# Peptides against a protein of PDB entry 6B9H: the designs that were tried, part 49

Target 1, 151 residues: chain A of PDB entry 6B9H
Amino acid sequence: AELCESLLTWIQTFNVDAPCQTVEDLTNGVVMAQVLQKIDPAYFDENWLNRIKTEVGDNWRLKISNLKKILKGILDYNHEILGQQINDFTLPDVNLIGEHSDAAELGRMLQLILGCAVNCEQKQEYIQAIMMMEESVQHVVMTAIQELMSK

## One batch from the design tools (peptide; aimed at target 1 M131)

Design b2_p30_4 (made by RFdiffusion4)
Pose (drawn by RFdiffusion4):
Structure b2_p30_4 (pose): chain A 151 residues (1-151), chain P 30 residues (1-30)
Amino acid sequence: as target 1 above (151 residues)
Amino acid sequence: EEEEEEEEEEEEEEDELKEEFNTMMDEIYS
């Protein structure tokens, strides 16, 4: 905890098309997919993004379907591009995210996305950007990075 | 004078945070 909201502030720095003001705004997977495209458009391309349904509303089943695709993409990226540098022993429970808007599981998912950003080809720029954020957010990001980079 | 001292202290705290963050990142990526 204290992970989800700090990482929501970080997500907001991407200024993606979908709304990203609340925890609920993240539960359908669209903001996360758009952030991943910004992190690595060569991997999370348009063909990949097209698989993510928009206009999900309160349909938790579709939220879960979207989140499974996103988590599948992150794990594949970790394996195929990042050489397994992101710790994936504990997967976020996307069913709880969809069924209960579980912010803790959402925080775990956002932590995996942060892991993508700090290990991608543009990791220098993403790290430099974090260093401009509020200290409270930087400290939480630091803890999240320590966890996700450890073996 | 008090406002200048507060600004100097804030700059020192920002520099210390940056140093700590860079050290941690170097340790991770070493």

Design b2_p30_4_s1 (made by RFdiffusion4, then SolubleMPNN; from b2_p30_4, 14 letters changed)
Fold by OpenDDE base, seed 4:
Structure b2_p30_4_s1 (fold): chain B 151 residues (1-151), chain A 30 residues (1-30)
Amino acid sequence: as target 1 above (151 residues)
Amino acid sequence: MEEERRRREEEERRRKLLEEFQKLLDEIYS
């Protein structure tokens, strides 16, 4: 999926410690959790991050457990910090991500993280960083943001 | 002429993209 590919490229700009080169690398949620911590380390602090199981391997049940925690964290962040700015009319199916590495659902998950970045305290910096990316990636990311912000 | 037209169209698309991003930024802060 084009959305997932472009957002994977965007995720890679965060330079997290966990491997983040493929769709499969993101399915355990570790990269996503580390990205969220970079977006807002006060909210997604070390205590929150420690709830995400590392070294899950190919255990899809552990992946889904992590992804559920991350999704809950994003939704709570949207409600408690962002003032419900993210339009979550279509939530990702974390079961499909964890069990089948579904790229479309992963794209929706990454889109929610994008929503956190463009609504956080450092929103301007993240928007400017996106504007410095390749044009094709910019277009997809911009469209994704427009979808999130539309009522 | 075709290549020049293509280059102009690419620059126009990029300009519009940047303008739309600026509008989004303005909306976020409004």
Scores: peptide ipSAE 0.055, ipTM 0.569, DockQ to the pose 0.619
OpenDDE base, seeds 1, 2, 3, 5: peptide ipSAE 0.051, 0.054, 0.038, 0.046; ipTM 0.572, 0.564, 0.546, 0.551

Design b2_p30_4_s2 (made by RFdiffusion4, then SolubleMPNN; from b2_p30_4, 17 letters changed)
Fold by OpenDDE base, seed 1:
Structure b2_p30_4_s2 (fold): chain B 151 residues (1-151), chain A 30 residues (1-30)
Amino acid sequence: as target 1 above (151 residues)
Amino acid sequence: EEEELLRKLEEERREKLLKEFQEQLEKIYS
């Protein structure tokens, strides 16, 4: 999906420790958790990150477990820190991500992380970084943000 | 030159996109 492809490119700008070159690399949630910690290390602290299992392999059940924890973290962050700015009208199906590497659902998951970045304390830095990306990626990211913030 | 003209046109397209993006983001926080 175009959304997933563009947001994968965006995720790669964070330069996390975990591999993040393919859609499959993101399905265990480790990259996503590390990105969230970079976005807000005070909220997504080391104690939170330690709840995410890093050595999952191809175990889709463990992938889903990680993804559920991450989704909960994002939703809690939206409520407790962001003040419900993100519209959660369409939540990602983490089962499809973990078991089938569904790109469309993964795109929705990454879109929620994008929402955290553009609403966090350092939102201006992330907005400026997006404006420096390739124009086709910028267009997709802009559309994704508009969808998140629409009410 | 045609190649230079194409480069300038592409730059104008990028600037237009960035302007629209910035305006939309400002509306989100207004």
Scores: peptide ipSAE 0.042, ipTM 0.550, DockQ to the pose 0.843
OpenDDE base, seeds 2, 3, 4, 5: peptide ipSAE 0.040, 0.034, 0.034, 0.050; ipTM 0.546, 0.532, 0.537, 0.592; seed 5 fails the geometry check

Design b2_p30_4_s3 (made by RFdiffusion4, then SolubleMPNN; from b2_p30_4, 16 letters changed)
Fold by OpenDDE base, seed 1:
Structure b2_p30_4_s3 (fold): chain B 151 residues (1-151), chain A 30 residues (1-30)
Amino acid sequence: as target 1 above (151 residues)
Amino acid sequence: ELEEELKRLEEERREKLKKEFEELLKKIYS
């Protein structure tokens, strides 16, 4: 999926410790959790991050468990910190991500993380970083932001 | 040179996209 591929590229700019080269690398949620901690370490603190199991292997049940926690964290962050700046959206199906590595659903998940980045305290830094990305990637990211923030 | 021309065109497209993004951001955060 175009959205997933572009947002994967965006995710890679965070330089997290976990492997983040492929769609499969993201399915256990560890990369996403580490990215969220970088976005707002006060909210997504060590206590929150420690709830995400890091050694899940191919256990899709554990992947889904992690992804559900991450999705909840994103939604709570949007409500409690961002003031619900991210508009109504279709929730990603974390079951499809965890069990089948569904790129389309993963793209939707990453889009929510993008929403966190462009609304957080350091939103200007993330926006500027996005503006420096390759054109085709930037276009997809821009469109994704527009979809989230359009009023 | 063709390579330089292509690079110029790519840069123009990039700047156009950045401008559009900036305008979008103004609307989003207004």
Scores: peptide ipSAE 0.192, ipTM 0.694, DockQ to the pose 0.795
OpenDDE base, seeds 2, 3, 4, 5: peptide ipSAE 0.185, 0.171, 0.175, 0.047; ipTM 0.692, 0.675, 0.684, 0.527

Design b2_p30_4_s4 (made by RFdiffusion4, then SolubleMPNN; from b2_p30_4, 16 letters changed)
Fold by OpenDDE base, seed 4:
Structure b2_p30_4_s4 (fold): chain B 151 residues (1-151), chain A 30 residues (1-30)
Amino acid sequence: as target 1 above (151 residues)
Amino acid sequence: MLEEELQRKEEERRQELLEKFQAQLEEIYS
């Protein structure tokens, strides 16, 4: 809840094309996929993005399918590009996100995306942006980063 | 005031988080 709300605010700073006002807006994975492409367009290229179905509506089966692809992409990115800098993380349950819009699990998913941003080639840009966020949101984001980077 | 005490505690928490985050940044930038 708190994590999800703060990371939703962070996600909104990317200004992606897909609507991202509510938790429900994120459950189909389209926003997350577009954010990942902004983070590293060389890795999350058009070929990768085209695997994510748009205009899913309320079809939770399609949501879960998208979310599984996104989660796999994040994990592969962490292994292949980031050098496994994201450590000891708990995998989100994408079934709960897609079928029930579970905010806690969505928060965990967004946290992984945060991990990608603060470890990517343009990590300095994203870190500096986080430092300029509203104080209460910044607290949650900092804690989330600490959790991801802990060894 | 209760509000003043809350603000103090929140500021203390902020300082602790900033210090920890700064340490994280040093590791990331190294």
Scores: peptide ipSAE 0.037, ipTM 0.560, DockQ to the pose 0.159
OpenDDE base, seeds 1, 2, 3, 5: peptide ipSAE 0.037, 0.029, 0.028, 0.029; ipTM 0.562, 0.536, 0.527, 0.541

Design b2_p30_5 (made by RFdiffusion4)
Pose (drawn by RFdiffusion4):
Structure b2_p30_5 (pose): chain A 151 residues (1-151), chain P 30 residues (1-30)
Amino acid sequence: as target 1 above (151 residues)
Amino acid sequence: SEEEEMEEKKEENEELLDEFIEEVQEKKEE
């Protein structure tokens, strides 16, 4: 905890098309998919993004379907591009995110996305950008990175 | 080899993140 909201501020720095003001705005997976495309458009390309349904509303089943695709993409990216540098022992429970808007599980998903950003080809720029954020957010990001990089 | 290049990239990533953590930790201690 104290992960989800700090990482929401970090997500907001991407300025993606979908709304990203609240925890609920993240539960359908569209913001996350758009952020992943910004992190690595060569991997999270348009063909990949097309699989993520927009205009989900309150349909938690579709939220889960989207989130499973997102998580599948992140895990594949970790394996195929990042050489398993992101710790994936504990997977976020995407069913709880969809059924209960569970912010803690959402925080874990956002931590995996942070992991992608700090290990991608543009990691230098993403780290430099974090260094400009509020100190409270930087501290939480520091803790999240320590966890996700440890073995 | 591709293995040696991946390992070197992993070391570079670790070094960069360690520097980032040290800098944020110093701010926290102040």

Design b2_p30_5_s1 (made by RFdiffusion4, then SolubleMPNN; from b2_p30_5, 10 letters changed)
Fold by OpenDDE base, seed 1:
Structure b2_p30_5_s1 (fold): chain B 151 residues (1-151), chain A 30 residues (1-30)
Amino acid sequence: as target 1 above (151 residues)
Amino acid sequence: SMEEELEKKKEETKELLEKFIEEVEKKKKE
């Protein structure tokens, strides 16, 4: 829960179009997809983004479908672009996120997105942005980064 | 004091993040 709360605060700094004020707002994957496009618009381009359904509502099956596509995108990005620098041994359970809004699993998903940000071409800028955040958030984000790079 | 502890922790976080960037860049070149 602490991880999810801190990473939600981090996600809000991207100022995406989709609502991103609550955990529930993130469960359909739309915010995550828009954040990934900001991180690397050449890889997560308009064609990729268009595969994510934006009008999901309360349909948890559609949420899971979106989340599976996003998770695949993150893993492919890590393999093809980032050189597999992120430890993906413990993958998030997207079924629990979509159907039950599980904060712990959502935190793991957001942690993978954090991994993309701190390894992408603009990683220096994202690290600097984290350094400007509130101290308690910085601590949680730092710990999350350490866990991603531990092998 | 509490302020001193927070400042120290903030600096430690900064150093760790900078070290992380260096390690990532090193791995990409190998």
Scores: peptide ipSAE 0.093, ipTM 0.654, DockQ to the pose 0.032
OpenDDE base, seeds 2, 3, 4, 5: peptide ipSAE 0.068, 0.079, 0.092, 0.057; ipTM 0.633, 0.630, 0.654, 0.611

Design b2_p30_5_s2 (made by RFdiffusion4, then SolubleMPNN; from b2_p30_5, 12 letters changed)
Fold by OpenDDE base, seed 1:
Structure b2_p30_5_s2 (fold): chain B 151 residues (1-151), chain A 30 residues (1-30)
Amino acid sequence: as target 1 above (151 residues)
Amino acid sequence: SAEEELKKKAEETKELLKEFIEKVKKKQEE
């Protein structure tokens, strides 16, 4: 999916410790958790990050467990910190991500993380960084943001 | 109040994002 591919490119700009080269690399949630910590380390602190299991392997049950925690974290962040600016009418299916590496659903999850970035304290810096990305990726990211803002 | 400040910041962010969206749309139309 174009959404997932573009957002994977965006995620890679965070230079997290965990491998993040493929869709499969994202399915255990570790990269996503590390990205969220970079976005807001005061909220997604070490205590929060430590709840995400890092040694998951191919265990899809553990992947789903991590993804559920991450999704909850995003939703709580949206409510408590962002002033409910992210439209979460259609939530990603973390079961499909964890068990089947579903790129479309993963794209939806990454879109929520994008929503966190463009609404966080350092939103201006993230927006500026997006403006410097390749034009086609930039357009997809913009469209994703627009969808999150729509009511 | 804290809630009011949160709403204010959210609205400011919304405007910033609108500006960003318009800027990208303009580029795509060129």
Scores: peptide ipSAE 0.395, ipTM 0.834, DockQ to the pose 0.789
OpenDDE base, seeds 2, 3, 4, 5: peptide ipSAE 0.385, 0.391, 0.387, 0.394; ipTM 0.830, 0.832, 0.831, 0.835

Design b2_p30_5_s3 (made by RFdiffusion4, then SolubleMPNN; from b2_p30_5, 12 letters changed)
Fold by OpenDDE base, seed 3:
Structure b2_p30_5_s3 (fold): chain B 151 residues (1-151), chain A 30 residues (1-30)
Amino acid sequence: as target 1 above (151 residues)
Amino acid sequence: SMMEQMEKRKQETQELLQEFIEKVKEKEEE
């Protein structure tokens, strides 16, 4: 999916410790958790990060468990910190992500993380970083933001 | 009030995002 591919490129700009080269690399949630910690380390602190299992391998059940925790964290962050800025009426299916590496659903998950970045305390820095990316990526990111903020 | 400040922040965020969207659209139209 175009959304997933563009947002994967965006995620790679965070330079997290976990591998993040492929869609499969994101399905265990470790990269996403590390990205969220960079976005707001006070909220997504070390205690929160430690709840995400890192030794997952190909265990899709553990992947789903991680993804559910991450999704909950995003939703709680949106409610508690961002003041309900992100439209979350259509949530990603984390089961399809964990079990089948569904790119479309993964794209929706990454879109929610994008929503956190462009609404967080350092929103200007993240927006500026997006403006430095390739035009094709900017187009997809722009569309994704519009969808998130239209409620 | 605190609520007024929160709404102001939300409005400022919306304006910033709108400016970003407009800039991207301008590039697409070129």
Scores: peptide ipSAE 0.199, ipTM 0.737, DockQ to the pose 0.787
OpenDDE base, seeds 1, 2, 4, 5: peptide ipSAE 0.117, 0.127, 0.137, 0.130; ipTM 0.671, 0.680, 0.689, 0.682

Design b2_p30_5_s4 (made by RFdiffusion4, then SolubleMPNN; from b2_p30_5, 12 letters changed)
Fold by OpenDDE base, seed 3:
Structure b2_p30_5_s4 (fold): chain B 151 residues (1-151), chain A 30 residues (1-30)
Amino acid sequence: as target 1 above (151 residues)
Amino acid sequence: SAEEERKKKAEETKELLQQFIDKVQEKKEK
């Protein structure tokens, strides 16, 4: 999906330790967890990160478990820190992400992480970074943000 | 108050995001 492709490119700008070159690389949630830690290390601290299982291979059950924890973390962050600024009316299906590497649902998951970035303490820095990306990516990110702002 | 400050920050964020959206839309229309 176009959303997933553009947001994968955006995720790669975080330069996390885990491999993040393909859609498949994101399905175990490790990259997403590391990105969230960069967004807000005080909230997504080492104790939180340690709850995410590493080295899951292609075990889709473990992937889903990780993804559920990450989704919960995002939702809790939105309520506790961001003041419910992210529109979470439609949640991603983490089962489809973990079991089938569904790009559309993964895009929705990454969109929630985008919501965290553009509402966090360093929001201006993240927005500036997006403005320096390729214009086609900027357009997709813009539409994704519009959806998040629409309540 | 703390609530007023949170609302102020939320509004500032919304304005910042809208400025970003407007800028990207301007590029698209050119």
Scores: peptide ipSAE 0.353, ipTM 0.804, DockQ to the pose 0.804
OpenDDE base, seeds 1, 2, 4, 5: peptide ipSAE 0.331, 0.281, 0.168, 0.284; ipTM 0.797, 0.774, 0.648, 0.773

Design b2_p30_6 (made by RFdiffusion4)
Pose (drawn by RFdiffusion4):
Structure b2_p30_6 (pose): chain A 151 residues (1-151), chain P 30 residues (1-30)
Amino acid sequence: as target 1 above (151 residues)
Amino acid sequence: EEEEEEEEEEEEEEEEEEEVKEFFEELLEE
């Protein structure tokens, strides 16, 4: 905890198309998919993004379907591009995210996306950008990075 | 006593800032 909201501020720095003001705005997976495209457009390309349904509303089943595709993409990216540098022993429970808007599980998903950003080809720029954020957010990001980089 | 407590709080805040900064500098070296 204290992970979800700090990482929400970090997500907001991407200025993606979908709304990203609340925890609920993240539960359908569209903001996360758009952030991943910004992190690595060569991997999270348009063909991949097309699989993420927009205009989900309150349909928690579709939220879960989207979130499973996002998590599948992140795990594949970790394996195929990042050499398993992101710790994936504990997977976020995307069913809880969709069924209960569980912010703690959402924080775990956002931590995996942060892991992608700090290990991608543009990791230097993403780290430099974090260094410009509020200190409270930087401290939480520091803790999240330590966890996700450890073995 | 109030001035000493304020100085100790400032020193703690500076140590936390240095730690966070050094962490991100070290992360950039990687």

Design b2_p30_6_s1 (made by RFdiffusion4, then SolubleMPNN; from b2_p30_6, 12 letters changed)
Fold by OpenDDE base, seed 4:
Structure b2_p30_6_s1 (fold): chain B 151 residues (1-151), chain A 30 residues (1-30)
Amino acid sequence: as target 1 above (151 residues)
Amino acid sequence: DEEEELQREEEEREERRKEIREFFEELLKQ
């Protein structure tokens, strides 16, 4: 999906330790967890990150477990820190991501992370970084933000 | 014709570039 492809490109700008070149690389949630820690290390601290199992391989049950924890973290962050500024009515299906590497659902998950970035304490810096990306990516990101903020 | 089509496409691209820039600039003001 175009959303997933563009947001994967965006995720790659964080230069996290985990591999993040393909959709499959993101299905275990490790990259997403590391990105969230960069976005707000005070909230997504080391204790939170340590709840995410690394080296899960192809175990879709462990992937889903990680993804559920990450989704909960995002939703809690939205409620407790961001003041529910983003629309989370349509949640990603983490079962489809973990078991089938569903790119569309993964795109929705990354979209929620985008919402965290553009509303966090360092939101101005993340917005400025997006403005330096390829124009085609900026367009998709813009649309994704608009969808999140529309309620 | 081809020339008219190319002109329309370029105009649409320019409008899109403007829209994107204005969106993020406005977002920075919030």
Scores: peptide ipSAE 0.611, ipTM 0.880, DockQ to the pose 0.934
OpenDDE base, seeds 1, 2, 3, 5: peptide ipSAE 0.610, 0.611, 0.610, 0.610; ipTM 0.881, 0.881, 0.880, 0.881

Design b2_p30_6_s2 (made by RFdiffusion4, then SolubleMPNN; from b2_p30_6, 14 letters changed)
Fold by OpenDDE base, seed 4:
Structure b2_p30_6_s2 (fold): chain B 151 residues (1-151), chain A 30 residues (1-30)
Amino acid sequence: as target 1 above (151 residues)
Amino acid sequence: DEEERARREEEEREERRREIREFFEQLLQQ
């Protein structure tokens, strides 16, 4: 859960409107969608964000539905905008995230979002922000980026 | 001994800090 914990800390630097203090807070995809909109608001625009249901509660089916949309958005963004710079051969299991709040699989999802941030138009700003975080977090983030960019 | 172990651990921490810095600096150059 080290990956998930460090990337949760990273996600919190975005100061999104939705609660983002715990692993459970991220399982419905709302925080992740808001983070993606901050990363690239032209691609992840308001129309895209409105497809993510915000009043999910504990409904794991709705969570999975949201998470599938998020994952598709990430993969499409990688293909259409980033030019396949992210290794997506090992995809997160959104069923385990939605139904069981699996921290390991959530970590994989957040790792894909990290890939978007460090390759987007404003990548320099996001990289510089990471360099200002705690060293232990930077180390985990570094390893996560290395894994994404490896073939 | 304990002193030698502590010295090695500090050297490893310093090396890790250098590796992290170099990684992100190189990433910024891309």
Scores: peptide ipSAE 0.616, ipTM 0.884, DockQ to the pose 0.927
OpenDDE base, seeds 1, 2, 3, 5: peptide ipSAE 0.616, 0.616, 0.615, 0.616; ipTM 0.883, 0.883, 0.882, 0.883

Design b2_p30_6_s3 (made by RFdiffusion4, then SolubleMPNN; from b2_p30_6, 10 letters changed)
Fold by OpenDDE base, seed 1:
Structure b2_p30_6_s3 (fold): chain B 151 residues (1-151), chain A 30 residues (1-30)
Amino acid sequence: as target 1 above (151 residues)
Amino acid sequence: EEEEERREREEEEEKRREEIKKFFEELLKK
């Protein structure tokens, strides 16, 4: 819960078009997809983003479908671009996120996105932005990064 | 005792702040 809350606050700094105020807002994957596009628009391009359905509503099946695509995108990005710098041994359960809005699993998903941000080409800007956040958030982010980069 | 407890808490908080700062500064160097 703490991980999810802190990373939700972090996600909000991206100022994406989709609503991103609550855990529920993130369960359809649209915010996450838009954040990933900001992190690396060359990889997560418009063609990739267009695969994420925006008119999802409360349809958990569509949410899960989106989340699966996003998770795959993150993993592929880590392998193809980041050189497997992220520990992906413990993957989020997208079924629990889509069907039950599970905050813990959502936190793990956001953690993977954090890994993309702090290892991408613009990692310096993202790290500096994190350093401007509240101490409590920085601490959670630090721990999350440590978990990702520890093999 | 209350003053000592406050001092200890402040020291722990400062230590935490320094640890976080150091972590991200080192991360920037990579």
Scores: peptide ipSAE 0.614, ipTM 0.885, DockQ to the pose 0.972
OpenDDE base, seeds 2, 3, 4, 5: peptide ipSAE 0.612, 0.610, 0.613, 0.612; ipTM 0.884, 0.883, 0.884, 0.884

Design b2_p30_6_s4 (made by RFdiffusion4, then SolubleMPNN; from b2_p30_6, 14 letters changed)
Fold by OpenDDE base, seed 4:
Structure b2_p30_6_s4 (fold): chain B 151 residues (1-151), chain A 30 residues (1-30)
Amino acid sequence: as target 1 above (151 residues)
Amino acid sequence: EEEERLRREREEEERRREEIRSFFESLLQQ
């Protein structure tokens, strides 16, 4: 999916330790958890990160467990820190991500992380970083943000 | 008609570029 492809490119700018080159690399949630820690290390601290299992392999049940924790973290962060600025009426199906590597649903998950980045304390840095990306990626990111902010 | 098509495409590209720029600049002001 175009959304997933563009947001994968965006995720790669975070330079996390975990592999993040393919859709499959993101399905266990480890990259997403590391990105969230970079976005707000005070909220997504080491104790939170340690709840995410890193060595899950192809175990879709462990992937889904991780993804559920991450989704909960995002939603809690939105409520507790961001003041519910993100439209969460269309939540990603983490079962499809974990079990089937569904790119469309993964795109929606990454979109929620995008919402965290453009509303966090360091939002200026992340917005400026997006503005330095390829124009085609910027366009997709813009559309994704617009969708998040619409109510 | 080909020249007209190309002109329209250039204008659409420019419009998109400006829309993107304006969007993120406005986002930075929030």
Scores: peptide ipSAE 0.622, ipTM 0.888, DockQ to the pose 0.931
OpenDDE base, seeds 1, 2, 3, 5: peptide ipSAE 0.620, 0.620, 0.619, 0.621; ipTM 0.888, 0.888, 0.888, 0.888

Design b2_p30_7 (made by RFdiffusion4)
Pose (drawn by RFdiffusion4):
Structure b2_p30_7 (pose): chain A 151 residues (1-151), chain P 30 residues (1-30)
Amino acid sequence: as target 1 above (151 residues)
Amino acid sequence: EEEEEEEEEEEEEEDEMQDEFTEMLETIYS
């Protein structure tokens, strides 16, 4: 905890098209997919994004379907591009995110996305950008990176 | 003089934060 909201501030720095003001705004997976495209458009391309349904509303089943596709993409990226540098022993429970808007599990998904950003080809720029954020957010980001980079 | 002292203290805190973050990254990525 203290992970979901700090990482929400970090997500907001991407200024993606979908709304990203609340925890609920993240539960359908669209913001997360758009952030991943910004992190690595050569991997999270348009063909990949097209699989993520927009206009989900309160349909938690579709939220879960979207979130499974996102997590599948992150895990594949970790394996195929990042050489397993992101710790994936504990997967976020995407069913709880969809069924209960579980912010803790959402925080874990956002930590995986942070992991992608700090290990991608543009990791220098993403790290430099974090260093401009509020200290409180930087400290939480630091803890999240320590966890996700450890073995 | 009080405003200058406050600005210097803020800059020093920002530098310390940046050093701590850099040291943490060097520990991870070394």

Design b2_p30_7_s1 (made by RFdiffusion4, then SolubleMPNN; from b2_p30_7, 18 letters changed)
Fold by OpenDDE base, seed 5:
Structure b2_p30_7_s1 (fold): chain B 151 residues (1-151), chain A 30 residues (1-30)
Amino acid sequence: as target 1 above (151 residues)
Amino acid sequence: SEELKKLLEEKERKEKLKKEFEEQLKKIYS
């Protein structure tokens, strides 16, 4: 999916410790959790991050468990910290992500993380970083932001 | 040169995109 491809590129700009080169690399949620910690380390602190299992291998059940925790974290963050700036979004199906590496659903998940980045305390920094991205990727990211914020 | 022309065109496209993005963000957060 175009959304997933572009947002994977965006995720790679965070330079997290976990591998993040492929869609499969993101399906266990570890990269996403580390990205969220970078976005807001006060909220997504070490205690929160430690709830995400890092060594899951190909166990799709463990992947789904991680993804559910991450999704909950994002939703709670949106409600408690962002003031519900992300509105009327379609929830990603974490089962399809964990079990089938569904790129479309993963794109929706990454879109929510994008929403966190452009609404967090360091939103200006992340917005500027997006403006430095390759043109085709930037278009997709911009559209994704509009979808989250314009409803 | 042709190379300079291409670089300038690319720069202009990128700047246009940045301005459009900035304006969209202003609208979203206003």
Scores: peptide ipSAE 0.030, ipTM 0.546, DockQ to the pose 0.881
OpenDDE base, seeds 1, 2, 3, 4: peptide ipSAE 0.016, 0.016, 0.027, 0.030; ipTM 0.395, 0.395, 0.557, 0.572; seed 4 fails the geometry check

